Peptides against a protein of PDB entry 6JX3. Designs and how they scored, part 31

Target 1, 85 residues: chain A of PDB entry 6JX3
Amino acid sequence: AEFRLRPEISVAQTDYGMVLLDGRSGEYWQLNDTAALIVQRLLDGHSPADVAQFLTSEYEVERTDAERDIAALVTSLKENGMALP

## One batch from the design tools (peptide; aimed at target 1 T56 E58)

Design b2_p28_8_s3 (made by RFdiffusion4, then SolubleMPNN; from b2_p28_8, 8 letters changed)
Fold by OpenDDE base, seed 5:
Structure b2_p28_8_s3 (fold): chain B 85 residues (1-85), chain A 28 residues (1-28)
Amino acid sequence: as target 1 above (85 residues)
Amino acid sequence: KKPYVRPSITRITDPELLAEVLAVFAAQ
């Protein structure tokens, strides 16, 4: 339900975009602007549906594509140990 | 509306970029 980063994950804003650090593995993950936007809104408590609506209002993307991309990103973040299940 | 770029996440492996990003985290 609630999107949440794992406790060992740190966030920084860099000249290269948002970066996540996994404090246990030492790995750094770079997010592009779209991914960062999605993550920020999810962390603020917006639902994936809210985020999809936001994307379609601001960007040249269809609702179904936005929903797919959000879901894929969330899955990736969970599978790579950055977001809680 | 603005052009849409699909979201992406990429593990950073470039040593120079890693050094720069590490410094950012260390400084926060």
Scores: peptide ipSAE 0.702, ipTM 0.920, DockQ to the pose 0.933
OpenDDE base, seeds 1, 2, 3, 4: peptide ipSAE 0.700, 0.701, 0.701, 0.701; ipTM 0.919, 0.919, 0.919, 0.919

Design b2_p28_8_s4 (made by RFdiffusion4, then SolubleMPNN; from b2_p28_8 with K6R E10T K17L M22L E26A E27A M28Q)
Fold by OpenDDE base, seed 5:
Structure b2_p28_8_s4 (fold): chain B 85 residues (1-85), chain A 28 residues (1-28)
Amino acid sequence: as target 1 above (85 residues)
Amino acid sequence: KKPYVRPSITRITDPELRAEVLAVFAAQ
């Protein structure tokens, strides 16, 4: 399934990193650098597997840990109403 | 390879930070 943000979500780049605004709830969510990287690649059409491969090639992280972290982030984004199911 | 930091998302509750971020969105 394609990773997509909900229509009411806006994106901005700030000095503190990527921020997502929920236009309905008024909530702001700040992403750290790793989360922003993952979201950007998913939005560009890369699969979670692609992102995990990228992380293990660039960072000191094992594949299993990268996959778990990506899955947890995606789940959080969906549960908090930022990403479509 | 670079040091790895686990991904995190944080709900912004600080009023001053919220205002600062709102200004960024408004300037888009």
Scores: peptide ipSAE 0.688, ipTM 0.911, DockQ to the pose 0.905
OpenDDE base, seeds 1, 2, 3, 4: peptide ipSAE 0.684, 0.684, 0.687, 0.687; ipTM 0.909, 0.909, 0.910, 0.911

## One batch from the design tools (peptide; aimed at target 1 N32 T56)

Design b2_p29_1 (made by RFdiffusion4)
Pose (drawn by RFdiffusion4):
Structure b2_p29_1 (pose): chain A 85 residues (1-85), chain P 29 residues (1-29)
Amino acid sequence: as target 1 above (85 residues)
Amino acid sequence: FTHKHYSPRVWSSRDGNFGHFHVHDYPRR
């Protein structure tokens, strides 16, 4: 249940936002503010459920949408090689 | 260039080695 980045992934905070770099493939990705917030919280050890609660409390988003959006982001992070399965 | 939607509000795109992860821009309460 622990979200983890793949070992070759590095992170930078930039003027454009959070960036993830795959040190092996050389692919690098920009996360928008919400994606970065979700990833940071997941890396802190919070569950996706915790993050959904946070998003609903802080932003104009329904809990159902928050859960789906978190899930989709995590799926995308896995699909694109940033996060471990 | 590649683009893929994972939900109505979450997508990723890539062109060469550069890419984006996007979750919809939610306004703050």

Design b2_p29_1_s1 (made by RFdiffusion4, then SolubleMPNN; from b2_p29_1, 12 letters changed)
Fold by OpenDDE base, seed 3:
Structure b2_p29_1_s1 (fold): chain B 85 residues (1-85), chain A 29 residues (1-29)
Amino acid sequence: as target 1 above (85 residues)
Amino acid sequence: MEYKEYSPRVSSSREGKKGTLYVADYPRR
């Protein structure tokens, strides 16, 4: 399924990186550079498999590790109310 | 000499309204 943020979540860029803000609660999540990179690629329409391929091409990371991190990040985003299931 | 192995990690934490979502940085090629 397509990765999508919940409608109440806004994306902002700060000096500390990408921020996902919940407009209802006022809670927000700061993402480090690597997390932000993955989220941006997903929001741009790339599949997790696409993102894994991208990461392995740009960084010294094995595909298995990239896939694991992407999956864990997506799970976290969903469980923490940022992304739609 | 010392050899280090890279181990990617995903973590999250929250302090009040501020949450932090972290994926361990990868070495660039």
Scores: peptide ipSAE 0.706, ipTM 0.918, DockQ to the pose 0.415
OpenDDE base, seeds 1, 2, 4, 5: peptide ipSAE 0.706, 0.704, 0.705, 0.701; ipTM 0.917, 0.916, 0.917, 0.918

Design b2_p29_1_s2 (made by RFdiffusion4, then SolubleMPNN; from b2_p29_1, 15 letters changed)
Fold by OpenDDE base, seed 5:
Structure b2_p29_1_s2 (fold): chain B 85 residues (1-85), chain A 29 residues (1-29)
Amino acid sequence: as target 1 above (85 residues)
Amino acid sequence: MEFKEYSPNVSTSKEGLEGKIYVKDYPRR
């Protein structure tokens, strides 16, 4: 399924990186650079597999680790109410 | 503060309305 943020979530770019803001609750989540990179690619329509390939090509990370970390990130975003299930 | 590790390289922390999502930076090729 396509990665998608919940309707109430807005993306903001700050001097310190990507922030996901819940317009209803006021909760906001600050992403570090690598998290933001992954999320942005997913939001751009790249599959987790695409993102994993990108990461392994640009960084010294094994495919298995990249896939694991992407899945973990997605899970965290869903669990914390930022991404649609 | 709530801290949760989703993988060895992925974690979150939250205090009040402020959350943080961290993916360990990988060395660039």
Scores: peptide ipSAE 0.804, ipTM 0.959, DockQ to the pose 0.942
OpenDDE base, seeds 1, 2, 3, 4: peptide ipSAE 0.803, 0.800, 0.804, 0.803; ipTM 0.959, 0.959, 0.959, 0.958

Design b2_p29_1_s3 (made by RFdiffusion4, then SolubleMPNN; from b2_p29_1, 14 letters changed)
Fold by OpenDDE base, seed 5:
Structure b2_p29_1_s3 (fold): chain B 85 residues (1-85), chain A 29 residues (1-29)
Amino acid sequence: as target 1 above (85 residues)
Amino acid sequence: MEEKWYSERVRSSKEGLRGELYVADYPRR
């Protein structure tokens, strides 16, 4: 299914990197560059498989490791209330 | 809301920081 943020979550770009902000509570999460890259591509409509292919093509990472990192990040996004289940 | 507004809030204060999402930094090919 399509990866989507919860409606109260907004994306912001800061001097310190990408941030996901909960507009209701004011809580936010900061992303490092690799996490931001994955989230941006998912939000652009790429599947986790697409993102894994992209990562292995651009970076020195094995497909299995890329898939694991993506899955772990998606899980974190859902469990921390940023992404829809 | 303007994205710039959000960015300024985050930059100026860490009061709302709940956590950091981290994925390993891969070397570029």
Scores: peptide ipSAE 0.518, ipTM 0.828, DockQ to the pose 0.314
OpenDDE base, seeds 1, 2, 3, 4: peptide ipSAE 0.510, 0.515, 0.512, 0.513; ipTM 0.823, 0.826, 0.824, 0.824

Design b2_p29_1_s4 (made by RFdiffusion4, then SolubleMPNN; from b2_p29_1, 11 letters changed)
Fold by OpenDDE base, seed 4:
Structure b2_p29_1_s4 (fold): chain B 85 residues (1-85), chain A 29 residues (1-29)
Amino acid sequence: as target 1 above (85 residues)
Amino acid sequence: MRHKEYSPNVSSSREGKRGTLHVRDYPRR
């Protein structure tokens, strides 16, 4: 299944990091660097497995922990109305 | 056993129109 933002959500790159903006409500989400890195790769078409491999290669994190963190982030993005189910 | 959709490294919060979404910054190799 493809990771995709909801149509009302836009991405802004700011000096303080990635922001996901809801153009209808005006609500927005500021992402820290690691969250933004994961979201960018998902939006570029990489699977969660691809992202986990990337994280474990570049950072001191175990594969299972990376997969858990990615899954939790994706769940949060969906539940908070940023990403499509 | 860990819930696959939960992580202590992932958090979110909201204050009015501004939300924050954080994933732990891992040390680089």
Scores: peptide ipSAE 0.728, ipTM 0.928, DockQ to the pose 0.509
OpenDDE base, seeds 1, 2, 3, 5: peptide ipSAE 0.726, 0.726, 0.726, 0.724; ipTM 0.928, 0.928, 0.928, 0.927

Design b2_p29_2 (made by RFdiffusion4)
Pose (drawn by RFdiffusion4):
Structure b2_p29_2 (pose): chain A 85 residues (1-85), chain P 29 residues (1-29)
Amino acid sequence: as target 1 above (85 residues)
Amino acid sequence: KKPYVKPSITRVEPGDIPELDAVAASLLA
């Protein structure tokens, strides 16, 4: 249940936002503000359910949408090699 | 509450943004 980045992933905070770098493939990705917030909270050990609660309390988003959006982001992070399965 | 922006990730190709290319190069050093 623990969200983890793959070992070769590095992170930078930049003027453009949060960036993830794959040190093996050389692919690097930009996360928007909400994606960065979700990833940061997941890395802190919070569950996706915790993050959904946070998003609905802080932003104009329904809980159902928050859960789906978190799930889609995590799936994308796994799909693109930034998060472990 | 703040407006919600759906989470997204965008791959940055070399040459798209020189500043991020420099950051990537620094992290790979």

Design b2_p29_2_s1 (made by RFdiffusion4, then SolubleMPNN; from b2_p29_2, 8 letters changed)
Fold by OpenDDE base, seed 3:
Structure b2_p29_2_s1 (fold): chain B 85 residues (1-85), chain A 29 residues (1-29)
Amino acid sequence: as target 1 above (85 residues)
Amino acid sequence: KKPYVRPSIRRIAPGENPELDAVAAALRA
């Protein structure tokens, strides 16, 4: 289950954080720092489990909460047309 | 360890943020 953005999605780093732009629809989405961090690591080839381990090592979050949040984010990115199913 | 903030995404409506509108326009050009 490789995490990939849809081909029409562009990534921009802005003063407002990471932004994902759909080049076809023109819609764009702002990610907070945690979401951006998760997306960056997933795109770099880390598994959700890797990302959860990273979050629990760096932040005050329990493993189960990190896993839930990662899964929810991935689902949102897929449902909103940013990530491939 | 750092304070944890849950991940979030937010769709930006056209005209809501002119700076981001400009970024989007530049990426489409």
Scores: peptide ipSAE 0.657, ipTM 0.910, DockQ to the pose 0.947
OpenDDE base, seeds 1, 2, 4, 5: peptide ipSAE 0.654, 0.653, 0.654, 0.654; ipTM 0.909, 0.909, 0.909, 0.909

Design b2_p29_2_s2 (made by RFdiffusion4, then SolubleMPNN; from b2_p29_2 with K6R S8E T10R V12I D16E I17N S26E)
Fold by OpenDDE base, seed 3:
Structure b2_p29_2_s2 (fold): chain B 85 residues (1-85), chain A 29 residues (1-29)
Amino acid sequence: as target 1 above (85 residues)
Amino acid sequence: KKPYVRPEIRRIEPGENPELDAVAAELLA
């Protein structure tokens, strides 16, 4: 399934990095640069595989580690109510 | 290649960062 944020989630770019705000609960989450990069690419329509390839091409990370980290992030975003299941 | 940092997310507690609180308030308006 396509990666999508829940409709109540707003994205803000701040001096502290990307922030995701839940308009219903008022909770907000800060993403580090890597997480923000992954989320941005996923929202742009890139697959997790695309993102993994991008990360391994640009950063000192192995493919398996990149894939694991992407999957873990996506899971976290879903579990914390930011991304749709 | 650039140094790699694992992706991380962190919930910000109300009052922890007044600037972020202001951003949140603006978006909730």
Scores: peptide ipSAE 0.658, ipTM 0.906, DockQ to the pose 0.953
OpenDDE base, seeds 1, 2, 4, 5: peptide ipSAE 0.657, 0.655, 0.657, 0.656; ipTM 0.905, 0.904, 0.905, 0.905

Design b2_p29_2_s3 (made by RFdiffusion4, then SolubleMPNN; from b2_p29_2, 9 letters changed)
Fold by OpenDDE base, seed 3:
Structure b2_p29_2_s3 (fold): chain B 85 residues (1-85), chain A 29 residues (1-29)
Amino acid sequence: as target 1 above (85 residues)
Amino acid sequence: KKPYVRPEIRRIAPGENPALDAVAAALLA
């Protein structure tokens, strides 16, 4: 139920932002700052609703847009094998 | 409030960014 990375995924902080590496396939993915922030908060145990509230309080974004973007990111992370379903 | 940039993830192809290739290699070692 909680947001979790797959066990084969490693997180690296780089000069190019957060990178997620699949230790089995060798594929790696770069996250922009917003994506990294969302992932970090989800991994810390915040709900998508918590993250949406955080984004709307800190950034020039409407609640509906924040919720959509969070949901799309989570779906992408799951579909591309980085997060557990 | 800060300007908002939509979240984005992007797969990096081998050889596209040699510096990131080096990071990946180090993590796989």
Scores: peptide ipSAE 0.667, ipTM 0.907, DockQ to the pose 0.945
OpenDDE base, seeds 1, 2, 4, 5: peptide ipSAE 0.664, 0.666, 0.667, 0.666; ipTM 0.907, 0.907, 0.908, 0.907

Design b2_p29_2_s4 (made by RFdiffusion4, then SolubleMPNN; from b2_p29_2, 8 letters changed)
Fold by OpenDDE base, seed 3:
Structure b2_p29_2_s4 (fold): chain B 85 residues (1-85), chain A 29 residues (1-29)
Amino acid sequence: as target 1 above (85 residues)
Amino acid sequence: KKPYVRPRIRRIEPGENPELDAVAAELRA
């Protein structure tokens, strides 16, 4: 399944990191560097498995933890109305 | 390998960060 942001969501790069704005509600969300990296790679077409492999190769994290963190982030993005289900 | 920081997202409250408020306003325009 393709990871996509909802059409009303805008992305901005700020001094405080990546920000996602909901153009309808006006709510905006700040992502830390890891979350932004994951989102960027998913939007570029990488699978969660691809992203997990990337994280374990570049960072001091185990595969299981990376997969869990990616899944949790995706769930949060969907539940908070930023990503399409 | 680099130190790993778990991914986090946080909703910013209006008025919490004037600079982010300005970014949001610009995106709405």
Scores: peptide ipSAE 0.657, ipTM 0.907, DockQ to the pose 0.961
OpenDDE base, seeds 1, 2, 4, 5: peptide ipSAE 0.656, 0.652, 0.656, 0.656; ipTM 0.906, 0.906, 0.906, 0.907

Design b2_p29_3 (made by RFdiffusion4)
Pose (drawn by RFdiffusion4):
Formats: sequence, structure tokens, C-alpha cells
Structure b2_p29_3 (pose): chain A 85 residues (1-85), chain P 29 residues (1-29)
Amino acid sequence: as target 1 above (85 residues)
Amino acid sequence: TPTEELLERIAEHGPDAMKRLEVPEYAPR
């Protein structure tokens, strides 16, 4: 249940926002503010459920949408090689 | 370090060289 980045992934905070770099493939990605917030919280050890609660409390988003959006982001992070399955 | 090399690469090529992973934009409460 622990969200983990793949070992070759590095992170930078930049003026454009959070960036993930794959040190092996050389692919690098930019996360928008909400995606960065979700990833940071997941890396802290919070569950996706915790993050959904946070998003609904802080932003104008329904809990159901927050859960789906978190799930889609995590799926995308796995699909694109940033996160471990 | 990999972070310094990434920052040099972003300075050279700009934001259009990065791929995107996004969540829909939300308004704060």
C-alpha cells in the first residue's frame, strides 16, 4: 500500500513546479501544483484516502472526484515509469 | 548531481521540453 518512486527517479522544485527525472531513460516530467501536492503527500506515507480527504478540505473538489483523480495520477505515474507498481 | 544537470537542461531548453503529469485544476476554498 506504500507509494514509492522508482529508484532512478530524482525530483527538483523549480520555477515551473515539481519535476521528476528518470536517470536511466532521461525522460523528465513536470507535475502541476495538485499533482505535486498529491505525490508529496503519498511520499510522506499518507494513503490515497488521506490525500483525498486533504484535497476535499483544501480545494473545491468532491471527495469522489479527488479519489478518482488521485488514482488516475498514481496510475499515470506507474504507467510512465516514475512509480513502482 | 542529477538535479543540477536537470536544472541546466531546463534552463537550456525551457518548459516545452518537459513532459506533463497533471491533475485537473482545483480552486482553493

Design b2_p29_3_s1 (made by RFdiffusion4, then SolubleMPNN; from b2_p29_3, 16 letters changed)
Fold by OpenDDE base, seed 5:
Structure b2_p29_3_s1 (fold): chain B 85 residues (1-85), chain A 29 residues (1-29)
Amino acid sequence: as target 1 above (85 residues)
Amino acid sequence: SPVDELLAYIAENGPSSLGRISVPALRRR
C-alpha cells in the first residue's frame, strides 16, 4: 500500500529539521534527520523495501535494522494520526 | 497558513516544545 499523510497534516522544513503539524489537534512533531529522510523517500513513492536498500547502500546500517527502523517509524506515524492506515 | 503558524509557534516556544519522532541516527559510509 502507498504511504500517505493524512489530509490535515502539514509539513514544514525548519532550522530544526522536518516538522509535522496536525491542523485539527494542534499537535506538532519534529522528526530527526534520519526519520525525515525515510519519510521523504516514502512520500516520493519509494516502498519500504526500496528505502531499506537505499539506507544500507548510503549509510552504515544493516538491512534488518533498516527494515525495523522503517517499520517502527511508519507504525508510529500511523498510531499518532499522521499517516493513513 | 498552517506552516506560518508552526514557524511562529517554534519561534516563540522553541524546539523543545515539539513532540519528537526519531529513528536511530545513521552515519554515512
Scores: peptide ipSAE 0.535, ipTM 0.859, DockQ to the pose 0.916
OpenDDE base, seeds 1, 2, 3, 4: peptide ipSAE 0.525, 0.525, 0.519, 0.521; ipTM 0.851, 0.849, 0.846, 0.847

Design b2_p29_3_s2 (made by RFdiffusion4, then SolubleMPNN; from b2_p29_3, 14 letters changed)
Fold by OpenDDE base, seed 3:
Structure b2_p29_3_s2 (fold): chain B 85 residues (1-85), chain A 29 residues (1-29)
Amino acid sequence: as target 1 above (85 residues)
Amino acid sequence: SAVEELLAWIERHGPSALGRIEVPALRPR
């Protein structure tokens, strides 16, 4: 399934990192660098599996940990109304 | 634009006013 942000969500690149704005609720969310990296790759059309492979290749992380991190992030974004179910 | 307004908001309220979504930081190989 394709990862997509909800239409009311705006993305901003700031000196503090990636920030997501919910234009309806007024909520603002800052992503740390790793979260931003994952979100960017997902938005670029990479699958979670692709992203996990990328992370394990570039960083000192085990595949299972990368997969868990990605899944947890996606879940958080969906539950907070940032990403479409 | 929405982005410009967001940036202005952050400048006024500071980054600590933002919610945080974090993944455990990774170290490059």
Scores: peptide ipSAE 0.551, ipTM 0.870, DockQ to the pose 0.926
OpenDDE base, seeds 1, 2, 4, 5: peptide ipSAE 0.548, 0.448, 0.548, 0.549; ipTM 0.872, 0.819, 0.870, 0.870

Design b2_p29_3_s3 (made by RFdiffusion4, then SolubleMPNN; from b2_p29_3, 14 letters changed)
Fold by OpenDDE base, seed 3:
Parts: C-alpha cells; sequence; structure tokens
Structure b2_p29_3_s3 (fold): chain B 85 residues (1-85), chain A 29 residues (1-29)
C-alpha cells in the first residue's frame, strides 16, 4: 500500500530540516537527514524496497540495515498517528 | 503561511522544543 501521511499532518521544509506538524495535537516534529530522505522518497511514491536500494547505493549501509531502519520508521509514524495504516 | 507560523513558533520556543524523529546517520559512498 502507498505510504501516506494522515490528513492532519503537514510538512514544512525549514532551515531546521523537514518538520511535521500535527494539526490535531499542535506538536512539531523535526526529522534528521536520514529520516527526511526516507519520508520524502516514500511520499514521492517509492516503495520501501526502492528506498532501501537507494540507500545502499548512495550510502555505506547494508541492505538489511536499511530495510530494518525504513520499516521501523514507517511503523513508528503509523503508531504515532502521523501516517495512515 | 504555515511555514511562517512554524518559524515564529520555533523562534519563540527554540528548536530544542521540537520533537525529534531520527534514523541512523549515513555516510555517503
Amino acid sequence: as target 1 above (85 residues)
Amino acid sequence: SRVEELLAWIREHGPEALGRIEVRALRPR
């Protein structure tokens, strides 16, 4: 299924990096570079597998580590009410 | 704009007030 943010979540690009705003709770969340890269590519329509391949090609990371990190991030975003199930 | 509102919020509260979503830092090949 396509990765999507919940409708109450807004994305902003700032000097502090990518920031997510939860319009319901009023909370702001700053993403580090790696998290922002993953989220942006997922939002652009790339699959987790696509993103893992991209990361291993461009960065010094093993495929299994990339896959685990992506899965953990996606799960966290869903469980914390930022991404749709 | 929403971005301007966010920037104003950060100026008032400081960037340390933002929650953090982090994945391990990666080294470019």
Scores: peptide ipSAE 0.623, ipTM 0.904, DockQ to the pose 0.824
OpenDDE base, seeds 1, 2, 4, 5: peptide ipSAE 0.616, 0.455, 0.622, 0.529; ipTM 0.901, 0.826, 0.905, 0.865; seed 5 fails the geometry check

Design b2_p29_3_s4 (made by RFdiffusion4, then SolubleMPNN; from b2_p29_3, 14 letters changed)
Fold by OpenDDE base, seed 5:
Structure b2_p29_3_s4 (fold): chain B 85 residues (1-85), chain A 29 residues (1-29)
Amino acid sequence: as target 1 above (85 residues)
Amino acid sequence: SRVEELLAFIERHGPESLGRIEVPALAPR
């Protein structure tokens, strides 16, 4: 399934990294660099499997760990009302 | 705009005032 942000969520690229903004609640979340990298790839249309392959190719991480990190992030974003289920 | 409001907020309070979403940092190969 396609990863999508909720309609009220906006993405801002700042000097402090990627920030997600909830236009309704006024809440802001700053992503660390690795989280931002994953989110950008997902938003660009890459599957979690694609992103895992990307991470293992470019960074010192095992496939299983990359998959777990991606899954945990996606789950967090969905459960915290930033991404659509 | 929302982005402008964010930037102003950060200028006033610092980025540490934002919520954080993090995954374990990775080292490049």
Scores: peptide ipSAE 0.597, ipTM 0.892, DockQ to the pose 0.850
OpenDDE base, seeds 1, 2, 3, 4: peptide ipSAE 0.493, 0.563, 0.583, 0.589; ipTM 0.845, 0.878, 0.886, 0.890

Design b2_p29_4 (made by RFdiffusion4)
Pose (drawn by RFdiffusion4):
Structure b2_p29_4 (pose): chain A 85 residues (1-85), chain P 29 residues (1-29)
Amino acid sequence: as target 1 above (85 residues)
Amino acid sequence: SAEDELRARVAAEGPEAMKKLEVPEYHRR
């Protein structure tokens, strides 16, 4: 249940936002503000459920949408090689 | 460090060279 980045992934905070770099493939990705917030919280050890609660309390988003959006982001992070399965 | 190198690369290449992972934009309460 622990979200983890793949070992070759590095992170940078930049003027454009959070960036993830794959040190092996050389692919690098930009996360928007909400994506970065979700990833940061997941890396802190919070559950996706915790993050959904946070998003609903802080942003104009329904809990159901927050859960789906978090799930889609995590799926995308796995699909694109940033996060471990 | 790998972070500093990435930061320098992003500053030189700009947002167009980066792939995107996004969540829909939300408005704050």

Design b2_p29_4_s1 (made by RFdiffusion4, then SolubleMPNN; from b2_p29_4, 16 letters changed)
Fold by OpenDDE base, seed 5:
Structure b2_p29_4_s1 (fold): chain B 85 residues (1-85), chain A 29 residues (1-29)
Amino acid sequence: as target 1 above (85 residues)
Amino acid sequence: SPEEALRALVAAQGPAALGQITVRPLKRK
């Protein structure tokens, strides 16, 4: 399944990093660098498996940890109404 | 654009007025 944001969610790059805004509620969140990196790669069309491979190749992280972190982030974004199920 | 509006909003109210989305910080190899 392709990762996709809900239509009411906007993305912006700011001096503080990537932020997501819910255009209906006005609520917004700042992503730290790791979260932003994962989200951007997913939005670019990479699968979670692709992103895990990327993270383990570029950063000091175990494959299992990368997979778990990505899955947790995706689940959170879906449950919080930012990403489509 | 929505992105421009968001940047203006963040500039006015500061980052993460509601909250933060975080994953463990990573160290580059």
Scores: peptide ipSAE 0.592, ipTM 0.901, DockQ to the pose 0.876
OpenDDE base, seeds 1, 2, 3, 4: peptide ipSAE 0.591, 0.588, 0.590, 0.588; ipTM 0.900, 0.899, 0.902, 0.900

Design b2_p29_4_s2 (made by RFdiffusion4, then SolubleMPNN; from b2_p29_4, 11 letters changed)
Fold by OpenDDE base, seed 3:
Structure b2_p29_4_s2 (fold): chain B 85 residues (1-85), chain A 29 residues (1-29)
Amino acid sequence: as target 1 above (85 residues)
Amino acid sequence: SAEDALRALVAALGPEALGRIEAPALRRR
C-alpha cells in the first residue's frame, strides 16, 4: 500500500527540520533527520523496500534494522493521525 | 504558498511542537 498523509496534514521544511502540521487542530510535530529522510522518500513515491535499500547503501545500517525502523515510523505516523491507514 | 504560510506559522509559534517524531540516527558510510 502507498504511504499517504491524511488530507489535513501539511508538510513544511523549517529551520527546525521537517514539520507535520494538522491544519484542523493546529498541532504540529517535528521530525528528526532520520525520520524526515524516510518520510520524504516515501512521499516522493518510493516503497518501504526502496527506502530500506537506499538506507543500507548510504548508511551503516543492516537491511533488517532499516526495515524495522521504517515500519515502526510508519506505524507511529498512522497511530498519531498523520498518515492514512 | 501553503508551505510558506506553514513556515511562517511555525516560526511564529517557535520550536515547541506537540512532540518529536524520531527514528534512530544513522551514520553515513
Scores: peptide ipSAE 0.597, ipTM 0.897, DockQ to the pose 0.793
OpenDDE base, seeds 1, 2, 4, 5: peptide ipSAE 0.518, 0.548, 0.526, 0.524; ipTM 0.861, 0.876, 0.864, 0.865; seed 5 fails the geometry check

Design b2_p29_4_s3 (made by RFdiffusion4, then SolubleMPNN; from b2_p29_4, 13 letters changed)
Fold by OpenDDE base, seed 5:
Structure b2_p29_4_s3 (fold): chain B 85 residues (1-85), chain A 29 residues (1-29)
Amino acid sequence: as target 1 above (85 residues)
Amino acid sequence: SREEELRERVAREGPEALGRIEAPALAPR
């Protein structure tokens, strides 16, 4: 399934990295570098499998660990109301 | 733009107004 942010969520690239804003509540969150990297790739249309391949190619991480990191992040974003189910 | 407004807000209030979204750090090859 396609990864998509909820309509009220906006993305900004800042000096502190990627930030997500809920336009309705006014609340925003800072992403660390790894989370931002994964989210941006997903938003660019890459599948979780594509992102896992990217991570294992560029970083010292095993495929299984990359897949778990991606899945955990996606789950968190969905559960916390930032990404659509 | 929305992004510019958010950037200005982050600069003023800080990047962690609510909190952080994190994934485990990775070391480049």
Scores: peptide ipSAE 0.620, ipTM 0.897, DockQ to the pose 0.840
OpenDDE base, seeds 1, 2, 3, 4: peptide ipSAE 0.565, 0.556, 0.547, 0.544; ipTM 0.871, 0.869, 0.865, 0.859

Design b2_p29_4_s4 (made by RFdiffusion4, then SolubleMPNN; from b2_p29_4, 13 letters changed)
Fold by OpenDDE base, seed 1:
Order: C-alpha cells, then sequence, then structure tokens
Structure b2_p29_4_s4 (fold): chain B 85 residues (1-85), chain A 29 residues (1-29)
C-alpha cells in the first residue's frame, strides 16, 4: 500500500511552495505548507503512521487530528486523480 | 527538467491554475 503519484503528475518546488501538475490536462494545484510536508514525507517512503508521529513530534497537533488530516489528504489526492489507488 | 518547466509555467500563469490543496496550518513546538 505504497503512496504513489500517478505517472502524469509532476512535482515542483516554486517560490509559492509545492505545486502538482497534471501533464495531460495542464492543470496544476498549489499545496500549502502542511499538505506539502505530508506529501513529501509519503513520497519519501514514510507510512501515514510515520507521518502522524512526525507531525505530533514537531508540531502542536493531536495524534488523532494528524491521522485524520493525513487520511483525508490521501483520499482527496486519490479521488482527484493525483495519486494511485 | 520537468520541475524547471513546471516552475516556469507557474511563474507565467500564477501559483495555481485550478486551486489550492490545503491541510490545517500547524504551529511548531
Amino acid sequence: as target 1 above (85 residues)
Amino acid sequence: SREAELRALVEREGPAALGRIEVRELRRR
């Protein structure tokens, strides 16, 4: 159950933060800092549980909230065609 | 590179063509 972006999705670091581009449609999205942090850690091979632990360690967030936010983001990325199911 | 090309696109068209993907902002400990 590895988190992976779809092959047509590209990632870039910009002056505005992380951006995801769909190479087929030409559409792209800007990620805020928290979303970018989660996506980067997942792409680096960390599990959602690892990311939740990281967030609660480094930031003032409850474990349950971190887990829900990560799950919601992953679900959204899959449903919107950016991440593989 | 693909990243450089995407960066150039963003510089030309703005930070988001479609919108933002956001998770709650967090405070560092």
Scores: peptide ipSAE 0.592, ipTM 0.897, DockQ to the pose 0.820
OpenDDE base, seeds 2, 3, 4, 5: peptide ipSAE 0.554, 0.579, 0.576, 0.569; ipTM 0.877, 0.893, 0.890, 0.886

